# Peptides against a protein of PDB entry 6GMG: the designs that were tried, part 89

Target 1, 331 residues: chain A of PDB entry 6GMG
Amino acid sequence: DSDDRVTPPAEPLDRMPDPYRPSYGRAETVVNNYIRKWQQVYSHRDGRKQQMTEEQREWLSYGCVGVTWVNSGQYPTNRLAFASFDEDRFKNELKNGRPRSGETRAEFEGRVAKESFDEEKGFQRAREVASVMNRALENAHDESAYLDNLKKELANGNDALRNEDARSPFYSALRNTPSFKERNGGNHDPSRMKAVIYSKHFWSGQDRSSSADKRKYGDPDAFRPAPGTGLVDMSRDRNIPRSPTSPGEGFVNFDYGWFGAQTEADADKTVWTHGNHYHAPNGSLGAMHVYESKFRNWSEGYSDFDRGAYVITFIPKSWNTAPDKVKQGWP

## One batch from the design tools (peptide)

Design b1_p25_2_s4 (made by RFdiffusion4, then SolubleMPNN; from b1_p25_2, 11 letters changed)
Fold by OpenDDE base, seed 5:
Structure b1_p25_2_s4 (fold): chain B 331 residues (1-331), chain A 25 residues (1-25)
Amino acid sequence: as target 1 above (331 residues)
Amino acid sequence: SPAYPSSLSAEEAELINRAAAEAAS
């Protein structure tokens, strides 16, 4: 099926996009038109518009992950991920709740676990941490200075992240960002970088050695955030989709949504950019579409997924792929 | 109908992730 993927053609730099169309409360357009918008709005390097390169168009063509890929400059590694889980709610519901009619115990537990995650709080935690990181980056001209600033900020805020190991993804994320090391990127100068956020939806029941029920209905214990920090260990996420619960049923492996560095304080007003599938204009799936969704539309997710993580990475400040304000649709 | 994401197989994603991790290190 992936063999039908095609790289979208180049769009002239000055070509204006066609109007987006409303779709389920979000703005929708075909991938080629998104490229046009991207070139007008997000392509800027040091204040100058850039044509989306063939490489970038190829990344974009991979669908939902492609949107995050092209805007972050790297394929998502998901190492620095945050979520919020209400342990008390989970325990209480398991103890006092009952399966719905026709619902198995495993299905019940999986559902209760899913419902115990709070997407808004998870997003807020990521934003909080990104803000701390940005303060630490602001005047740091080497990694050592950045790390020192970060530790000081965390100590001042009495944040549990201050107790993380030096090898933690939290402290290693910047140095592991390719654009940080690039001459035209960060050039090893933290003050040239900024923290950005994207989100991943995925399935918890990915352990092939676990019960079939967990693979079908979720693993209630998997991918929970650590108390205090909100960090999620993503090492076991292998992009394995939910197992079918009935013959002919199939699930997709993930969804990605790009937020960037929007400053809108109201989570409900933030815009999330994502794609439906890889670009296959001559295949059964058809052309890739790009969606700009409000947080509610994004965070709702699909039945394919029972986990949502909010991930922090870094991009050069010279890039405009993560502006302070994102306008939904076109015009 | 709502559009569901379908981007990469698990295998393809793993290959790309591995390559990305190597490039980042």
Scores: peptide ipSAE 0.031, ipTM 0.751, DockQ to the pose 0.158
Fold by OpenDDE base, seed 1:
Structure b1_p25_2_s4 (fold): chain B 331 residues (1-331), chain A 25 residues (1-25)
Amino acid sequence: as target 1 above (331 residues)
Amino acid sequence: SPAYPSSLSAEEAELINRAAAEAAS
């Protein structure tokens, strides 16, 4: 029960973390120890370490989304999302492929659709767009200057995003970021902000009016990226989990992974930070754990999900929640 | 209002880790 959630206690600012536990290519630790690491490595505002506030600890306590929440400074809105889908592969596999033994047609189509998404290409698209945005931000001291720079950059690259409407999440994302407007954040100065990336895993078959098969095995047509831009319409994502295929089976609603603004060019070497569940030390679920996973471990996902999106948001450059280099584990 | 998660259970996370280990072997 979500009512068992507890806010982790405060950790002294100077307390060093205990070593992380290696677990099948991941680094794992309990949430309290992550708070210690966070205070030593990620808490800096204008170069000064900060104790994680009660509010931030409360955000973190919500589990996988909590890691992204505390590092981005806001609950994920998921409006500016990117993915990559191979339509030719999908069509060819549907035409020439065959269901596995015991696999229904709906199961087959759902699986083929899932396999037609390329997580690495989706991630690379988000990084490409974030890079363009960062160039547009660099010397822009008001939103108008930022938008003008952005349009110029897109035109120079012949990017399809140049044709997006002014009200598109692509152009409105900065102005809709609370930290952009904060005095100690961006203070309405785009040059004080930088683009960052997180990822969400979720289920495609969320439409209650659709067939039971789509809810159980996925909707092959749902949450596909737009051609040319790679933008995913996330408006229909209601955090509804996959429907059970057998009695007693249950699925979780989503997973979130924090990347930030790492500069590592090799996607396979990037580190993704995520949590397992909400913090319930006195409940059946137990204490929350935080994982630092390589991209392969993150992008593999779980059977609970058949979609992955890579989302762009913004944080102040004065925050150190998205450093150029992330070290896995401790020490 | 944001919909707050009931995310992965500890047991589910352990099962996933086991599956990952088996796949890497």
Scores: peptide ipSAE 0.023, ipTM 0.599, DockQ to the pose 0.044
Fold by OpenDDE base, seed 2:
Structure b1_p25_2_s4 (fold): chain B 331 residues (1-331), chain A 25 residues (1-25)
Amino acid sequence: as target 1 above (331 residues)
Amino acid sequence: SPAYPSSLSAEEAELINRAAAEAAS
């Protein structure tokens, strides 16, 4: 029960973290130890190490979303989301493929749809767009200049995003970022901001008015990226988990992974930081653990989810929550 | 067995999302 959630206590600013432990190909530690690492590595504002505030610790205590929350500075809104879907593969498999033994038609279609998403290409698209945005931000000292630069960059690259409406999350994302408006953040200066990336795993079959089969096995048509842009309409994502397929079965609602702004060109070498559950040291779930996973481990996801989106948001350049290089684990 | 995430209820997440959206507007 979420009522068992507890805010982790403050950690001394200079306390070094204990070594992380390997867990299924990823580095794992308890949340308190992650706070220690965070303070040593990611807490810096204008180059100065900071203690994680009570508010930040409270955000973190919510689990996987908490990791993204504390590092991005805001609760994930998921407005600017990207994915890659192979429509030809999907159509071909539906036409020529067959359900496995014991697999229902709905289960087959849901599985084929899930398998038609390419996590790596989705991630690469988000990185591409983030790079364009960062170029547009670099010398822009007001939002108008940023938007003009962005349009020019998109035109130069012949990117379909240039055709997006001005009201699109693509163009409004910066202005809707609280830290952009903060005096100690962007102070309304785009050049003080940078684009960052996180990922969300979630269930496609969230429509309560749809068939039970779609809620159990996925909605093959839901949350597909728009052709050309790769944008995913996330408006129908209500954090509804997969419906049980058998008595007693239960699924979780989402998973979040923080990437930030790593410059590692090899996707397989990128590190994704995420949590398991809300912090409940005195409850049945126990203490929250934080994982630092390689892309393969992150992108694999769980059976709870059939969609992955890569989301762009912004943080001040003065924050060190999204460094160029992320080292997995400790030391 | 891998640890499955369980962070927020749908209801809690919706409340937070609403608050975040309002703050961003």
Scores: peptide ipSAE 0.028, ipTM 0.730, DockQ to the pose 0.167
Fold by OpenDDE base, seed 4:
Structure b1_p25_2_s4 (fold): chain B 331 residues (1-331), chain A 25 residues (1-25)
Amino acid sequence: as target 1 above (331 residues)
Amino acid sequence: SPAYPSSLSAEEAELINRAAAEAAS
């Protein structure tokens, strides 16, 4: 029950983290220890360490989404999302493939659709777009200059995003970022902002008007990226979990992973920070744990989810929540 | 305020770790 959620206590600014626990290529720690690491490594504003505020600790306490929330400075809106879908693979597998023993047609179609998404290509697309945005942000001192730069960059690259409507999440994302408008943030100056990336795992079969089979086994046609742009329409994502396929079965609503703005060219070496559940030290779920996973560990996801999206948002350059290099674990 | 907090369980998190270990083997 979400009512058991507790805000983690404050940690002294000078307290060093305890060592993380290594586990199968990832590093794990309890949320309080992550706060200690965060204060030492990620808390910097204008080059100065900061104690995580009560508000930030409260955001963090919400679990996987809390990690992205505290580092991005806002609750994820997921408006600017990218993915990669192999349409040819999907069509060919549907035509030539066969359901496994005991697998229904709906299960087969849902599985084939899930397998037709390429997490690595989706991530690379988001990184490509983030790079374009970062170039457009440079030396742009108002939104108009940023948008002009962005259009020029897209035209030079012959990118299909150049054809997006001005009201598209692609063009409106910056202006809709609270930290862009904050005096100590962007102060309405695009050149003070940088693009960052996080990922969301979620269920495709969220349409209540659809068949029970789609809710149980996935909607093969839902949340596909648009050709050329890679944009995913996230408007129908309402954090509805997968429907149970058997009595007593339950699925979780979503998972979030924070990447930020790492410059590591090898996707497999990038580090993703995420949480397991909301912090409930006195409840049945227990204390929240934070994980720092390699891309392989993150992108694998869970059976609870059949979609992965890579989302772009913005943070002030003065924040150190998205450094160029992220070290896994502690020390 | 968020309408839906993370609902991932501790058990599910452990399952992820197990799957990762198996994939790394």
Scores: peptide ipSAE 0.022, ipTM 0.605, DockQ to the pose 0.044; fails the geometry check

## One batch from the design tools (peptide)

Design b1_p26_1 (made by RFdiffusion4)
Fold by OpenDDE base, seed 1:
Structure b1_p26_1 (fold): chain B 331 residues (1-331), chain A 26 residues (1-26)
Amino acid sequence: as target 1 above (331 residues)
Amino acid sequence: SDVDDALTTYMDTMRAAEAKLRARAS
């Protein structure tokens, strides 16, 4: 019940976090303690710690999306999304594989499609593109300069993204970022911004005009990346959850994980921050918890989802919500 | 708004997710 949601109270700026605890191979803490860590580690603007504002605490209180929301500075739009899909694996498994015992054809096809996505390669593609964007941003003091730099970088790398339309989310993402336009943010100066990454898990079978089987077991053809660019068309993602396969079964519509701009080259060692549910300390769900997971724990996802996208957005360089290194847990 | 609708749907379905998380711990 949405009425059970409560905004966490303010935490003193100098209050240190309590130790995190292990949970499912990840570091876990209650939301109030995460706020304490956030203020000590991630809150810095121009090198100065900041108390998390009431607005930010409200954003955070919404759960998994709240973690990405507070750290990116805006509600996720998911316009610039990347993934990797192994078409050959998919075709081969459909041709040579068979349904498991008790598995329907639709279940089999949905599962095979899900397994044909490579989360690590999708993440790597997003990191590659973010790196290109960061190089383009570095010395650009207006959007025109940024776009010119971006085109040059893509041409040098023979990247298919160079052929995207000027109105594509790839080229329009920066100008559509609120913090880019803010006086205390980018102030319309690309060199003050940096690319950051978050991930969204969601369900492929969202088309109400498709078969019930696709809504229950996945749509094998939905939300595939373009072969050359890795871009995923997210326009049909309406946050519709998986359809129940049995009475009483229910699924969540999405999950979000925050990566930021970590420089760790080994994907398995990267840290992903996410929340379990909205903050309801007096409700049945209880207090919101925040998790810091390694990539394997994050990318594994839940049965609620059969797609994972890695999304690029931008934040001001003056923010410390996306540091080069993220330490899992506390201390 | 689209944001409000997304958040409402998310919040309404979280009980099922929590149950799944607890099941993994057992």
Scores: peptide ipSAE 0.058, ipTM 0.773, DockQ to the pose 0.705
Fold by OpenDDE base, seed 3:
Order: structure tokens, then C-alpha cells, then sequence
Structure b1_p26_1 (fold): chain B 331 residues (1-331), chain A 26 residues (1-26)
């Protein structure tokens, strides 16, 4: 309930963060302290440190989506999403495997499908595409130039994305980015923008017309990436959580992790920033905490989710919310 | 708006999963 949500107070621009604490291999801190770090490290516009605005603090306070929201500058639309699915593994496990003790057939199939997604390859695909897009953005001073560059890059790499429709999320993503059109953002100049990545965890069994088993244990056929492109059709993601499998059980509808534009080549060493829940310091949930996790800890996810997608969006190059290097915790 | 609807759903779901969320914070 949003009634318990509180917008964190403003932090002085010069206030340094308190040290983060380790938590299951992650760096953890309370949201107010993250704001302090954000102001010191990520807040810069055109090289100038900024205080997190009330609007930004409000976005952040909404919980796990908040980190991605404040750093990307918009509520996630998740239109340009990538994943990797091992079809051969899936078929083989279904054929030769069997349910565990106490595991239903539906549960088995859902689990096998979940395990057939390769998070690392999905992430790698997103990074590959982001790199192509960034090259296309270079020296492109209007959208037409960007699109032409993009098509050329894709053709050179023999990438199946070159066959996508001009109105597809892939080609329309830039023009649909609010910060691209802002005077202090891209100002309609693609060369002032860069591609960034975040990740969403969600549940596959969201079709209310499907079987209860799929809603409880996952839909093995849902949200698979298209062959060649790696694109995931996210149109059916309506933020519906997993159905309870036992009385009193409840699941979260999504989780978001912010990667940005880190240049670390080793996926395992990349840092993902995410939150636990909305900020409710006076409520039962308590204060929001922010985590900075390595890829292993992020990609593992929770039992709430059986899908992970890696999404590309854009931010102005003048923003420092997606630096080349991200460090866990403080100092 | 789509954003408002998503946030409303999110907030409701978060409340339902309170126990698990608290565990994440520990």
C-alpha cells in the first residue's frame, strides 16, 4: 500500500555516505545512505554534482524499481528486452529427466524451463546490442542518421535484428526515450545519448486463462527469446506475481537491477544495484534498503521469479548514472 | 496511466510478500 510509503528526506549535497555493510556477498545500505552515495558518485550532470531532487527521491522510494527509475530517468517500459534460452537443454531434460520427490509434473517442467535460461548469455546479448547501438549513436545528429548507422552495423555483423520492423521496440526505443527529447538531455541529438542496461525478474505464468499449474509453477513456453535476435516479447508481462503454492505464501511481482554502462568485460565482476521494497520507515516493512550485488547474486534471483530479461534503454551522456566503472559499497 | 497501474499493483504485491521482503533486508 502506497499509504505507508515515505519519500526519503533530502540529503545535504556534501554529506558523505556511511560505510555499506556486507550482506550475503552484497553491499547493503539504507536508502538514505544510498542517496548520499548517489549524490557523490552518480548525480553529476555535465560534470556538476547534483542533489537528488524530491521527484527523484520519490521515484527511488517505490522500492526495487526505484533504483532503475532514478538512474534511467524514466519508469521502466521493458520494451527492448533480451534473454537466452537453451532449447536443446530444455528438450533433453524434459525427455530424460524426471520430477524430484514430491515435485509435480508441472513443477518439474516449470523448473526445467527456468533452468534452461542462461542469464549470462542473455546479459552478453544485451551488451552486444548496446555496443552496436552506441556505435550507431556516434556522430549521428538526427534520428535518421542513427537508424542508418544502426542498420549498417547490423548488416556488417549479419545480425538478425536488421530484419526487425522500423516500428519495433528495437528501432523506436531512442525516439521513445523522454530524455532524448529534453533540451538538457539529448536535445534530439543521438550522439548525446548512450545505451544502458537494466534487468527485470518476473514470473512467466501470468496468463489468467492458462492452467492454475502454470500460474503456480511457471509457463515453460512463455517469454522465450526469439531465435537469432534474442528479443523477448514483453507485451504479456503485466506485473502479475506467481500464484501461491501453499496457504499464506506470497510472491513479489517483479525485481529490477541497474547495470548501466559498465565496461567490465567479465560478467561475474559487474555490479548490479537494486532495492528490496518501498520505503516505509514507519510501517511494517521498514526502511528501504539498497543492494549492490555482483552478477552472480543478482542473476540468481528469487523463487518469486522464473524469468530474467536484460533491457536496453538510453540516457544522456551528460548523466553520470551509468559510469564505466561501478564499485560496491562505500568507501 | 500505465505507470500508475503498475505501481499500484507493485505496492499491493509488496504488502502481500512482506515476510519475504523483510528477510531480504536482514
Amino acid sequence: as target 1 above (331 residues)
Amino acid sequence: SDVDDALTTYMDTMRAAEAKLRARAS
Scores: peptide ipSAE 0.035, ipTM 0.735, DockQ to the pose 0.806
Fold by OpenDDE base, seed 5:
Structure b1_p26_1 (fold): chain B 331 residues (1-331), chain A 26 residues (1-26)
Amino acid sequence: as target 1 above (331 residues)
Amino acid sequence: SDVDDALTTYMDTMRAAEAKLRARAS
């Protein structure tokens, strides 16, 4: 019930977190304890620890999206999304593969499409682009300079993104970031901003005009990245969950994981922070828990989802919500 | 708002997700 959501109470600024506990190969803790860690590690603005505000705690209380929300400073818009899809593998498996026992043709096609996405390559593409963007931001003191730098960087790398339209989410993402325009944020100075990454898991079969089978088992043609750029058109993502295939079955519409701007070169060693559900300590769902997962744990996802996108947004460099290194758990 | 709609849908379906997570933990 939506009425069960509660905003976690404030935590004293100097309160240290309790130890995290292992959970499914990840570090796990209750939301209030995450707030304690967040205040010690991620809350810094201009080098000073901050107590998580009421507004931030409210954002956080919404669950998986709340973790990304509080750390990015805005509700995810998912406009600048990347993925990797192996078209040859997909075609080959459709042609030469066979449905498993008890698997319908629609299930088979949906599964093959899902398996044709490479989460690691998608993540790496996003990191590559974020790096290019960060170089473009570094000494740019207005948006025009940023865009010029970006185009130059892309040209030097012979990147297909250089051919994107000026109105593309790729070029418009910075100007559409609220914190870029804030006086205590970017203050319209690109050099005060940095690119950060989060991930969204969602369902491909969201078109209500399509077949029921696609809504149940996935739309093999939906949300594929454009060749060369890796950009995913997210305009058709309306946060519609997978349709049930049996009575009583239900699926969640999305999951979000926060990566930020970690510099760890090995994708498998990167840490992804996410939540399970909205905070309902007095409800049936119980208190919200926060997880810090390695990439393999995050990228695996759930059966609720057949797509994973890696999204780039921006935060002020003065924020410490996206440090170079994230340590899993506590201490 | 679009945000409100998304959150409402999310909240309504989380019970099933939690059950799945608990099952994995066992």
Scores: peptide ipSAE 0.037, ipTM 0.746, DockQ to the pose 0.729; fails the geometry check
Fold by OpenDDE base, seed 2:
Structure b1_p26_1 (fold): chain B 331 residues (1-331), chain A 26 residues (1-26)
Amino acid sequence: as target 1 above (331 residues)
Amino acid sequence: SDVDDALTTYMDTMRAAEAKLRARAS
């Protein structure tokens, strides 16, 4: 089936998109039409429109991860991830709650854990950190200056991230960003970069040495954020999907949503861009579709996933893949 | 590579995901 993937053809630079259509409260279009929108709205380098390259179109063709890939400029590494977990709610529900009719204990615990995550607070934490990082970047012309600024900002805000190790993904994220080192990107100048956000949905029960129940219904203890910082250790995320609970059932290993650097203060009004599947116009899956969803639609996720992380990475300020304002759909 | 494995797994499971999406949208 994977052999059916096709790279979408090039679109003329000046071709305007067709209107998007509504689908489950979100705006939807075929991938070729998204490329047209992307070229008109997001393709700008130093203020000039660019045709999406063959490489970028190939990245995009892989589906949900493709949208984040083409807009961030790199395959997601997911190292700097944030979430919010209500430990008190979790403990209380486990103690005082009970499984639903027909629900196993493992299923109950997995569900309670999933419900104990607050997607909005997790997203807000990532935005808060991204804001701090952007302030640290603003007038820093080398990495040392950036790191010093970052530590000062964190100290001023009494943020627990100030206590992270120097080798932590938090402090090493910029250094490890390819576009930061590129001559036409950051050129090793932090002030030419900005922090951006995307989200990943995935399954908690990925430990092959754990019980089958955890793989089927979730691991309540996995991928929780660290207290104070909100950092999620993503090292154990190996893109393993949820195990089937019934014959013929199947789950997807991940979903990605692109937010970028929108300045909309109301989380519910933010727009998240994502794809459904790899582009297979001549295959059984059909053409890839791109969705632009409000936060409510994105954060709802699917039964395939019980974790949502909000990840920070960096792009050059000269790119327009993360504008302050994102308009849902077309026109 | 890890990337290749991730993409392969994703593509192999998308049929079921698409069905869920269609069901939700209906």
Scores: peptide ipSAE 0.039, ipTM 0.753, DockQ to the pose 0.711

